# Ledger of designs, part 22: peptides against a protein of PDB entry 3B8E

Target 1, 230 residues: chain A of PDB entry 3B8E
Amino acid sequence: PFLIFIIANIPLPLGTVTILCIDLGTDMVPAISLAYEQAESDIMKRQPRNPKTDKLVNEQLISMAYGQIGMIQALGGFFTYFVILAENGFLPIHLLGLRVNWDDRWINDVEDSYGQQWTYEQRKIVEFTCHTPFFVTIVVVQWADLVICKTRRNSVFQQGMKNKILIFGLFEETALAAFLSYCPGMGVALRMYPLKPTWWFCAFPYSLLIFVYDEVRKLIIRRRPGGWVE

## One batch from the design tools (peptide; aimed at target 1 F168 A175 A178 F179)

Design b2_p15_4 (made by RFdiffusion4)
Pose (drawn by RFdiffusion4):
Structure b2_p15_4 (pose): chain A 230 residues (1-230), chain P 15 residues (1-15)
Amino acid sequence: as target 1 above (230 residues)
Amino acid sequence: VPVVIFVALVVVLVV
């Protein structure tokens, strides 16, 4: 959101105060819950881990996330940001450009008249909007995320999806999002109500991508002992 | 508690 905000100088898809809603807020309970997760095998049947090699935060870890599911999760939220505008004057292949505030009216685009009070709006189909969606879009995929980060070898089937806390940590998250996107007013600090009709589901298309993917590979992992590149 | 949260969420989404 901040990165592409510079390369193609488009409107800020995600705010800073908006980021402190995934960390110390929404993703919180989910990860804590990840811990209550149980065994995945008879571990008391393997030499002790050699602290010189198999680190905790391996770098393959980074690959399998910081550059793989952080991306297909990236596109999904970096998509809803578009169609959050298209239905207001989004430039499918346009827009790529600054948007002053002291401008107050004077300019718009794709057949419109945006600015003052609609400058609080020219930055509202984004502020109290686009951001907030690029938010629920996050959580959206954090589902398939939270359900894949529940094993590194077994399918959600071979390991029943019964982490009581986590399952009941999901609503415990999703709810925070909506109870926060439709907060009777806590929209001052955060953003505004994103149209329940669609503004949510739009990110859900991608979540199904995440899931099946890591779900597949795990097979490639199992169907292949010392699985190749994966 | 989960049911309550779910019902409350449905209410929020209906309202």

Design b2_p15_4_s1 (made by RFdiffusion4, then SolubleMPNN; from b2_p15_4, 12 letters changed)
Fold by OpenDDE base, seed 4:
Structure b2_p15_4_s1 (fold): chain B 230 residues (1-230), chain A 15 residues (1-15)
Amino acid sequence: as target 1 above (230 residues)
Amino acid sequence: RVKEILERLQKLLEQ
């Protein structure tokens, strides 16, 4: 999110506080829960990797984590961001290069896509209104990410949802997201303004996309072992 | 609805 903020010079889509809430709050328990996942049904039938040639983290895993899944997550967040700003009069094309004027407290006549002028305070309210939905979008997409990370090769339907700690992690991150979004005072303390319940559903297509993409990937791996998708 | 929330927040900040 921050890289696109710099490159495209758009208003800040996700605040530093919300990033910290993702990295330290919502991601920690779910990530730890994966350590308690049951082994894949066929893992003990596979030959051990060669520890000298086969890295634990290879370029392919990095490509999947950051280049594919991470990009879909980012797209989900940005989609929510652009929808909120568009609903407030700022079309995506108009946001390009707007950051300089947007962040200037002395400019109180920034025009939206419809010629409406926005004060600095009004713009910051809209910006902070984007932070919470972006955050929640990431959490909802992380549900799919966590579930797909249960296995390397087996379908989630083959592996099942037997890890109670992972299930607890999903509830914990959701409860934390709800707390940060709806607890009184969070708007002042964290600049996370209250979220309409409908915004929780904005991420669902992207969560589904990640899930379907990974299931198709795993299906290809099962049908064509040793392929470039592995 | 976002506009209504913004207007309500703005009214709260102006108080």
Scores: peptide ipSAE 0.006, ipTM 0.331, DockQ to the pose 0.034
OpenDDE base, seeds 1, 2, 3, 5: peptide ipSAE 0.000, 0.000, 0.000, 0.005; ipTM 0.301, 0.214, 0.224, 0.367; seeds 2, 3 fail the geometry check

Design b2_p15_4_s2 (made by RFdiffusion4, then SolubleMPNN; from b2_p15_4, 12 letters changed)
Fold by OpenDDE base, seed 5:
Structure b2_p15_4_s2 (fold): chain B 230 residues (1-230), chain A 15 residues (1-15)
Amino acid sequence: as target 1 above (230 residues)
Amino acid sequence: RVEEILKLLKKLLEE
């Protein structure tokens, strides 16, 4: 998010507070839950890692985690961001380069795509209105990310959802996201304004995309062992 | 845990 913020000079799509809520709030319990996952059925058929040639973090893992899944996650968040701003009169093209004027408290006549002028206070309300939906979008996408991390090779349908701690983690992160989004005073305390319930559904296509993508990847690995996808 | 996180976040925002 910050890279696009800097390169495109757009209004801040995700605040620092919301990032901290993700890193410290929603991600910890789910990550710990993976330690309790059952071994895959074929684990004993795999050769042990060669410590001289095989790195713990290889190019394939980096590509999958950061390059592919991370990009889909970011796209989901930005989609929500652009939709909200468009509904408030700011089309995506108009946001390019707008950051400088957007963040200037002394400019109270920033025009939207339709010629409406926005005060600094109005702009900040809209900006902070984007932060909560972006955060929630990340949480919804994290559901899929956590589920796909249950296995490296087998389908999630083969593994099943038997890990009660993982299920608890999914509910915990969702409950935390709902609390931060709807609790009175969060707008003042954390700059997280209340979210329309409909925004929770905006992330679902991206969550589904991640899930389908990973299942297809795993299917390819099972059918063609030793390929570049592994 | 939620309360602790919120307290921490509030503290960070005040700095």
Scores: peptide ipSAE 0.007, ipTM 0.383, DockQ to the pose 0.046
OpenDDE base, seeds 1, 2, 3, 4: peptide ipSAE 0.006, 0.000, 0.014, 0.000; ipTM 0.370, 0.372, 0.412, 0.241; seed 3 fails the geometry check

Design b2_p15_4_s3 (made by RFdiffusion4, then SolubleMPNN; from b2_p15_4, 12 letters changed)
Fold by OpenDDE base, seed 5:
Structure b2_p15_4_s3 (fold): chain B 230 residues (1-230), chain A 15 residues (1-15)
Amino acid sequence: as target 1 above (230 residues)
Amino acid sequence: RVEEILQQLKKLLEE
């Protein structure tokens, strides 16, 4: 998010406090839950790792975890961000280069795509209105990310959802997201303004995309062992 | 520690 913020000079899509809530609040319990996942059914059929050629973290794993999945998560968040701003009169093309004027408290006549003038306070309300849905979008996408991390090779449908701690983690992160989004005072305390319940659904296509992508990847691995996708 | 970080961030955001 910050890279695009700097390069495109757009209004801040996700606040620092919100990022901390993700990293420290919503990601910890799910990560711990993976330690309790059942072994894959085919684990005993795998050859032992060659310490000279096989690394615990290889380029393929790095590319998958941080590159591809992270990009899809970011795209989901930015989609929500652009939709909200567009509904408030700021089309995506108009946001390019707008940051400097947007963040200037002394400029109270920033025009939207339709010629409406926005005060600093009004702009900040809209900005903070974007932070919460962006956060929620990340949480919804994290559901898929956590589920796909259950297995390396087998389909989630083969592995099942029997890990009660993982299920608890999904509910915990969702409950925390709802609390941070709707608890009175969060707008003042964390700059997380309440969002319409409909915004929770904006992330679903991206969550589905991650799930389908990983299932296809795993299918390819099962059909072609030793390929570049493994 | 998280609460302390959040409080510090709140102060920074208010400035």
Scores: peptide ipSAE 0.005, ipTM 0.339, DockQ to the pose 0.035
OpenDDE base, seeds 1, 2, 3, 4: peptide ipSAE 0.000, 0.000, 0.000, 0.000; ipTM 0.251, 0.207, 0.216, 0.277

Design b2_p15_4_s4 (made by RFdiffusion4, then SolubleMPNN; from b2_p15_4, 12 letters changed)
Fold by OpenDDE base, seed 2:
Parts: C-alpha cells; structure tokens; sequence
Structure b2_p15_4_s4 (fold): chain B 230 residues (1-230), chain A 15 residues (1-15)
C-alpha cells in the first residue's frame, strides 16, 4: 500500500498504526493458523522434493499466505478506498498526483472531480474516513483468502472447515476489526473514524469473486497437474 | 508461478 501511495502520489489510504495493527494483530494469528491446517490429502502423498529444505509446512501454502493473500487484501482495500473517495467526489484519476496539494494545510481550495472545493480539514476527514473501511475490507477479504489457502489443489468444500485454530483466527481478526472500528477514541488514537456497518459488506462481492476464481483455478489444477496456473 | 509473482508484488507494495 505504501508504494502505491508514493508512486501515484495519492492521499494516504491507510495509516502507519493501522498497518502495524494488520501485521501484528490481524495477520499473525491467521498465518499461524495456516501452519496448523490439516494437510491436503494429495500433498501428504507426495514425497518431499528436497528432504533437507522441504519443511513439513508446505512452502506453497506459505507462499500463498505471504504473497497471494497480501496482494488480494491490498487490492480489496484499495478498491474500498477508491469507492469512498469517489462517493465523496474524488474519482481515481483525479487522485493521481493530488497528494502534494492534499497534504498542504495552506491550500483550502483543492477541487474534486466535480469542481467542489475542499478545505484541509474536510480533506483530512475524508482521508481518515478511508482508514477504517480499508482495514475492515482487509479483514473481510482475508476471510475468503484464509479459506482459499487451506488447500492448494482440493476444493474448500472437499477439505472442510475442521481447523479450530483457523476458525479462532477468523473470529479474532473480526473482533479486532470491530473493536478498532467502533471503540470510542480510535479516531484520535489510530486515525480510524467510526465505520458505518454498510462498509463491512462492501468487500463481500470482491471476496466472493476471488473465492470462485480460486475454486475454478483449483479445478483446473486437478485436471491438469503441473500447469503454470499452479 | 502465480504465487511467486504475487509474492514479489507484495514485497514491492510493502516498501
């Protein structure tokens, strides 16, 4: 997220403290849960390619957790960010390069995509309004992503939801998201303004799409083992 | 291969 912020010079989509909360609070338990996931039947039948380097934890699952999950989460978060800003008059194209003027407290006439002028205070309110939904979107997308990462080749419907640690992780991250979103003082402490309940559902279509995509991908992998789609 | 690409992209985006 930070690289996009720098390269595109867009308003800050997610605060540093919130990023730390994701890394330490939200992502840690789910990542651990994946290490304790029930082994996929086809993975267990495979001999390690390199007994010296192949850990009991499938490197592919780790790669998915730290690669694919993170990317999908970021995409989901940015989607929500752009939706919120667009609803407030700032279209994605208009945000490119806007950061310099956006962060300047002396410029109180920054125009949105429709010619409306925004004061510094107004801009910061809308910026901080994005932080909480961005975080929550990550959590919601992560629900699907964690389920996806349970197996490499088998369908989630075939594997089932038997890992109690994973289930616990899902509840923990959801509880944390609710706490950060609705606890008094989070706006001051974490720059996370209270979230409207409707924003919890904003990421669901995206999560569902990714879930369906992955199930189709896994189906292809099962039919054509060794393909580059793996 | 897709996972490797996504991992690299994540590493870039986290900088």
Amino acid sequence: as target 1 above (230 residues)
Amino acid sequence: KVDEILKKLKEILEK
Scores: peptide ipSAE 0.000, ipTM 0.221, DockQ to the pose 0.023
OpenDDE base, seeds 1, 3, 4, 5: peptide ipSAE 0.005, 0.000, 0.000, 0.000; ipTM 0.245, 0.221, 0.241, 0.283; seed 1 fails the geometry check

Design b2_p15_5 (made by RFdiffusion4)
Pose (drawn by RFdiffusion4):
Structure b2_p15_5 (pose): chain A 230 residues (1-230), chain P 15 residues (1-15)
Amino acid sequence: as target 1 above (230 residues)
Amino acid sequence: VLPVVIFVALVVLFL
């Protein structure tokens, strides 16, 4: 959100105060719950881990996330940001450009008249909007995320999805999101109510991508002992 | 119970 905000100088898809809603806020309970997760095999049948090699935060870890599921999770939220505008004057292939505030009216685009009070709005189909969606879009995928980061070898099937806390940590997250996107007014610090009709589901298309993917490879992993590149 | 309550609250909210 901040990166592409510079390369193609488009409108800020995600705010800073808006980022401190994934960490010390929404993703919180989910990860904590990840811990209550149980065994995945008879581990008391394997030499002790050699602290010289198999680190905790491996770098393959980074690959399988920071550059793989952080991306297909990236596109999903970096999609909803578009159709959060298209239904207001989004430039499908346009927009790419600054948007002053002291401008107050004077300019708009794709057949419109944006500015002053609609400048609080020219930055409101984004502020109290686009951001907040690019937010629920996050959580949206954090589901398939939270349900894939529950094993590194077994399918959600071969390992029943019964992590009481986590299952009941999911609503415990999703709810925070909505109870926060429709907060009777805590929209001052955060944003405004994203139309329940669609503004949510739009990110859900991608979550299904995430899932099946890591779900597949795990097979490639199992159907292949010392699985190749994966 | 609590998750059900939360779920119901969401359903109410989204209706």

Design b2_p15_5_s1 (made by RFdiffusion4, then SolubleMPNN; from b2_p15_5, 11 letters changed)
Fold by OpenDDE base, seed 2:
Structure b2_p15_5_s1 (fold): chain B 230 residues (1-230), chain A 15 residues (1-15)
Amino acid sequence: as target 1 above (230 residues)
Amino acid sequence: DRVEEILKKLEELFS
């Protein structure tokens, strides 16, 4: 989010405190829950790795986690951000380079894509309105990410949802997202204004995309063990 | 206003 913010000079899509809430609040419990996931049957039967040739950390796993899945997650967040701003009169193309004027409190006549002038206070309200749904979008996408990470090769349908700790992590993450989104004072404390419940569903297509992507990936791995997609 | 200022400083620090 910050990289795009800097490069495109768009209004800030996600606040620092919100990022910290993701890293320390929403991601930690799910990450711990994954450590308690039941071992995949085919993984248990796998021969020990060669310490000379096999890296401790699978580079392909890193690539998928921080590359493809991470990109889909980010796209989901930005999609929600752009939709909200567009609904408020700011089309994506118009946001490019707008940050300097957007953040200047002395400029009270920033025009939207339709020629409407926005005061500093009005702009900040719209900006802070974007923070919450961006965060919620990340959480919703993380549902799919967390579920797919419980197995390496087996389908989610084959492995099932047996880990109670994983399920608890999903609920905890969701509860935290709901708390941050709807608790009074979050707008002042965290720059997270209340979110309409309908915005929770904005991320669902991206969650589904991640889920389908991973299921297809796992299907390919099962058909061709040791392939480049593993 | 003070909270906003603190948050801005934090954002600047983590940017």
Scores: peptide ipSAE 0.005, ipTM 0.290, DockQ to the pose 0.024
OpenDDE base, seeds 1, 3, 4, 5: peptide ipSAE 0.000, 0.000, 0.000, 0.000; ipTM 0.297, 0.291, 0.250, 0.282; seed 4 fails the geometry check

Design b2_p15_5_s2 (made by RFdiffusion4, then SolubleMPNN; from b2_p15_5, 12 letters changed)
Fold by OpenDDE base, seed 5:
Structure b2_p15_5_s2 (fold): chain B 230 residues (1-230), chain A 15 residues (1-15)
Amino acid sequence: as target 1 above (230 residues)
Amino acid sequence: DRVKKILEELEKLLS
């Protein structure tokens, strides 16, 4: 998100506070919960690792975890961001290069795509209105991320959802997201303004996409052991 | 309040 913010010179899609809430709030308990996941049913059927060719953490695992999945998460967040700004009169094409004028407190006549002028205060309200839905989008996508991390080869349908700590983690991150989104005073304290409940659904297609992508990947691995996607 | 001030300063620096 920050790289696109710099390159495209768009208004800030995700604030520092929201990033902190993701890193320290929503990711911690889910990550710990994975330590309590049961071993895959086929673990004893796997060949031992070849220490000369197989890395413990190989390039494919890194690419999948940080590259591909991260890009889908970012796309989901930016989709929500662009929809909200478009509903407020700022079409995506109009946002390119707008950051400099957007962040200038002395410019009170920034025009939207329809010629409406926006004061600095009004612009900051709509910006902070984007932060919360972006954050919530990440949380909803993280549901899929956490679930797919349960296994490396087996389908989630084969592994099941028996880890009580993981289930608790999903509820905890969701409850935290709801608290930060709707608790009175969060707009002033954290610049996280309340969002319409409908914004929670904006992330669902991307969450589903991640889940389907990983299930297809795992299916390919099961059918073609030692393939390029492993 | 201290955390809020630090975050505001960081946001200004990164803006």
Scores: peptide ipSAE 0.012, ipTM 0.380, DockQ to the pose 0.026
OpenDDE base, seeds 1, 2, 3, 4: peptide ipSAE 0.006, 0.006, 0.012, 0.012; ipTM 0.324, 0.328, 0.397, 0.396

Design b2_p15_5_s3 (made by RFdiffusion4, then SolubleMPNN; from b2_p15_5, 11 letters changed)
Fold by OpenDDE base, seed 3:
Structure b2_p15_5_s3 (fold): chain B 230 residues (1-230), chain A 15 residues (1-15)
Amino acid sequence: as target 1 above (230 residues)
Amino acid sequence: SRVEEILKKLKELFE
């Protein structure tokens, strides 16, 4: 997220501390949990993992977690960011290159896409309003991603939800999201203003889309082993 | 494997 902030020169979509909370608090436990998921029928043909010689987390599972999950999370978060700013008068195209003027406290007449002028204080309020929904969107999308990534080829319906560590990870990241969103003082400490409950549901279509996409992908893999979809 | 590589590269761009 921070790279896009720099490259596109847009208002900051997510605070640095919040990014650290995602990387260390929400991604670590779920990622490790995937290593303890029940093996697929195809994986059972391999020798048992040797804790002394083998890595704790399978490289393929790492690739899925940090590649697919991370990409979709970022896309979902940025979508939410752009929706919020658009609802406040700033269309995505207008945000490109706006950061310099946006962050200048001496400019109090930054125009939105409709010609309305925004003071520095007003701009910072809307910026900080984006941080919490962005983070929550990532968490909600991550629910679906974690569920689908527990297997490479088998459907979620075939594998089931038996990994207690994965379930714990889902609760942990949800609890963290709730804490950061609703605990008093988070607006000042993390620049995360309180979240309207409706924003929790805004990410659900993305989670569903990812779920459907991955199930279709897995179906294709099962029907065409060794295909380009791997 | 190809999809994983593409997804990894895209993730790096969004960090």
Scores: peptide ipSAE 0.000, ipTM 0.225, DockQ to the pose 0.024
OpenDDE base, seeds 1, 2, 4, 5: peptide ipSAE 0.007, 0.005, 0.000, 0.000; ipTM 0.275, 0.241, 0.240, 0.255; seeds 1, 2, 4 fail the geometry check

Design b2_p15_5_s4 (made by RFdiffusion4, then SolubleMPNN; from b2_p15_5, 12 letters changed)
Fold by OpenDDE base, seed 1:
Structure b2_p15_5_s4 (fold): chain B 230 residues (1-230), chain A 15 residues (1-15)
Amino acid sequence: as target 1 above (230 residues)
Amino acid sequence: DRVEEILKKLKELLS
């Protein structure tokens, strides 16, 4: 998100505070929860792999898969960002190169895509309004990420949701997202303005996409052991 | 309370 902010010179889609909240608040407990996940039903049935060749291939494939998931996650966040700005009069094309004027406190007549002028304060409100739903989008997408990370090969439907710590992690990150979205003062403290409940659903298609993607990936792995998708 | 503590720490880190 920050790289696109720099490259495209768009208004900041995700603040530093929200990034830290993701990294420290939403990722830590879930990551720990995965360490306590029950073993896959087939893990002990797997043949020994070559520790040199097969490990490197698997690490590369896992890295690629999670890289792809991360890209989908980022796309979900940006989608939410662009939707919010578009609803406020700023179409995506108009945002390109707008950052300099957007962040200038002395320019109070920045025009949106429809010719409406925006003061600096108004622009910052809409910018900070984007931070919260971007964060929430990440959290909702992370639900899928956490669920799919439970297994390498087995479907989630086969492995189930037995890890209470994972469930707690999902609850914790959701509660944190709700707190940051609706607690009074978060707009001032963290530059995260309150979110309409409907925005929680904006991320669901991307969460579903990640879930489907991983289930398809796992299905391919199960059907074609040793394939390039593994 | 824990969330508030985390938020406070985050704010301190970003200040």
Scores: peptide ipSAE 0.000, ipTM 0.243, DockQ to the pose 0.049
OpenDDE base, seeds 2, 3, 4, 5: peptide ipSAE 0.000, 0.006, 0.000, 0.000; ipTM 0.221, 0.274, 0.214, 0.283; seeds 2, 3 fail the geometry check

Design b2_p15_6 (made by RFdiffusion4)
Pose (drawn by RFdiffusion4):
Structure b2_p15_6 (pose): chain A 230 residues (1-230), chain P 15 residues (1-15)
Amino acid sequence: as target 1 above (230 residues)
Amino acid sequence: VVVAVVIVVALVVLF
């Protein structure tokens, strides 16, 4: 959101105060819950881990996330940001450009008249909007995320999805999002109600991508002992 | 479970 905000100088898809809603807020309970996760095999049947090699935060870890599911999770939220506008004057292939505030009216695009009070709005189909969706879009995939980061070898099937806390940590997250996107007014600090009708589901198309993917590979992992590149 | 049901109901009402 901040990166592409510079390369193509488009409107800020995600705010800073908006980021402190994934860390010390929404993703919180989910990860804590990840811990309550149980065994995945008879571990008391393997030499002790050599602290010189198999680190905790491996770098393959970074690959399988910081450059793989952080992306297909990236596109999903970096998509909803578009169709959050298209239904208001989004430039499908346009927009790529600054948007002053002292401008107050004077300019708009794609057949419109945006600015003052609609400058609080020229930055409101984004502020109290686009951001908040690019938010729920996050959580949206954090589901398939939280349900894939529940094993590094077994399918959600070979390991029943019964992490009581986590399952009942999901609503415990999703709810925070909506109870926060429709906060009777805590929209001052955060953003405004994103139309329940669609503004949510739009990110859900991608979550199904995430899932099946890591779900597949794991097979490639199992169907192949010392699985190749994966 | 109960808590989750309550949350679901609360969301449905909210929507």

Design b2_p15_6_s1 (made by RFdiffusion4, then SolubleMPNN; from b2_p15_6, 13 letters changed)
Fold by OpenDDE base, seed 5:
Structure b2_p15_6_s1 (fold): chain B 230 residues (1-230), chain A 15 residues (1-15)
Amino acid sequence: as target 1 above (230 residues)
Amino acid sequence: DERVKELLKKLEELL
């Protein structure tokens, strides 16, 4: 989010406080839950790692985590951001380079794509209105990310959803996201304004995309062991 | 509470 914010000079799509809520709030319990996951059925058929050649963190893992899944996650958040701003009169093309004027409190006549003028206060309300849906989008995408992390090779359908701690983690992060989104005072305290329930569904295509992508990847690995996808 | 209500009212006008 911040890289695009700097490069494209767009209004801030996700606040620092919301990022902290993700990193410290929604991600911790799910991550811990993976320690309780059952071993894959084929684990004993795999060769042990060669400590001289095989790194714990390899290029494939980095590519998967940051290059692929992280990009899909970011795209989901930005999609939600652009939709909200477009509904408020700011088309994506108009947002390019707008940050400087957007953040200036002394400019009260910033025009949208339709020629409507926006005060600083109005602009900040719209900006903070984007933060909560972006955050919720990340949480919804994290559901898929957590589920795909259950296995390296086997399908989630083969592994099943038997880990009660993981299920609890999914509910906990969702409940926390709902609390942060709808609790009175969060708009003032955290700059997280209430979210229309419909915005929760905007992330679902991206969550599904991650899930399908990983299942296809795992299918390829099972059919072609030792390929570049592994 | 009043500030929250004002912000919510403004939000409702924008959304």
Scores: peptide ipSAE 0.012, ipTM 0.439, DockQ to the pose 0.091
OpenDDE base, seeds 1, 2, 3, 4: peptide ipSAE 0.000, 0.011, 0.009, 0.000; ipTM 0.335, 0.421, 0.363, 0.342; seed 4 fails the geometry check

Design b2_p15_6_s2 (made by RFdiffusion4, then SolubleMPNN; from b2_p15_6, 12 letters changed)
Fold by OpenDDE base, seed 3:
Structure b2_p15_6_s2 (fold): chain B 230 residues (1-230), chain A 15 residues (1-15)
Amino acid sequence: as target 1 above (230 residues)
Amino acid sequence: EERVEKLRELLKKLF
């Protein structure tokens, strides 16, 4: 989010405090829960990792995490962001380069895509209105990400959902997201304005896309072990 | 500005 904010000069899609709530709040318990996952059925057919040659974080893992899944997650967040701004009169094309004037408190006549003028205060309300739905979108796509991270090769349907700590993590991150989104005072404390419940559903297609994409990937790996997809 | 304009042109071609 912040890289696109700088590169495209768009209004801030996600606040710094909100990012910290993701990294320290919603992601920790789910990540820890993966340590309690049951071993895959084929683990004893794999040789132990060579600690001298095999990196824990390899190029394939980086490509998957940041290059594929992370891009789908980012697209989901930005989709939600662009929809909210479009509903408020700012089409995606109009947002490019708008940051300079958007963040200038002395400019009170910034025009939207329809020629309506927006004061600084009005623009900041719209900006902060985007932060919570973007955050919630990230949490919803993280549900799928957590589930796909359970296994490297086995389908989630083969592995099952037996990890109670992972299930707890999904509920915890969701409850925390709901708390941060709807608790009175969060608008002042975190600049997270309450979102319409319908915005939770905006992320579902991307969560499903992540899940389907990874299941297809795992299917390919199972059918062609040692292929370029592994 | 030039990078933003290139992005704007790319988006105009996509949409």
Scores: peptide ipSAE 0.027, ipTM 0.600, DockQ to the pose 0.014
OpenDDE base, seeds 1, 2, 4, 5: peptide ipSAE 0.023, 0.022, 0.000, 0.000; ipTM 0.571, 0.616, 0.312, 0.284

Design b2_p15_6_s3 (made by RFdiffusion4, then SolubleMPNN; from b2_p15_6, 13 letters changed)
Fold by OpenDDE base, seed 1:
Structure b2_p15_6_s3 (fold): chain B 230 residues (1-230), chain A 15 residues (1-15)
Amino acid sequence: as target 1 above (230 residues)
Amino acid sequence: EEKVKELLEKLKKLL
């Protein structure tokens, strides 16, 4: 989010406070829950990692985490962001380079794509209205991320959802997301304005995409052990 | 509401 904010000079899609709510709030319990996951059926058939030659974090893991899944997550967030801004009169192409004028409190006549003028206050309301749905989008895609992280090779359908702590993590992150989105005062405190319940659904295609993508990846790994996808 | 605001301002300062 922040990189695109700088590169494209667009209004801030996700605030720093909101990012910290993800990193410290919604991601923590789910991540811890993975420590309680049942071992894959073949784990004892795998050779242990060689500590001298094998990196814990390899290029494939970086590619998967940042280059693939992380990009799908970012696309989901940006999709939600662009939809919200478009519904408020700001088409994606009009957002390019708009940040300078958008963030200037002395400019109260910033035009949208339809020639409507927006005051600084109105623009900031719209910006902060984007932060919450972007955050919720990340939480919804994190459901898929958490589920796919249960296994390296086995399908989630083979592993099942037996980890009660992981299930609790999914509820916790969702409840926290709902709390941060709808609790009175969050707009002032966290710059997170309430979102329409329909915005939760904007992330679902991307969450499903992540899930399907990883299941296909795991299927390829199972069919072609030792491939570049592993 | 005020207590939530205060807690959130504290959170905002930490963040």
Scores: peptide ipSAE 0.000, ipTM 0.306, DockQ to the pose 0.038
OpenDDE base, seeds 2, 3, 4, 5: peptide ipSAE 0.000, 0.000, 0.000, 0.000; ipTM 0.299, 0.277, 0.250, 0.301

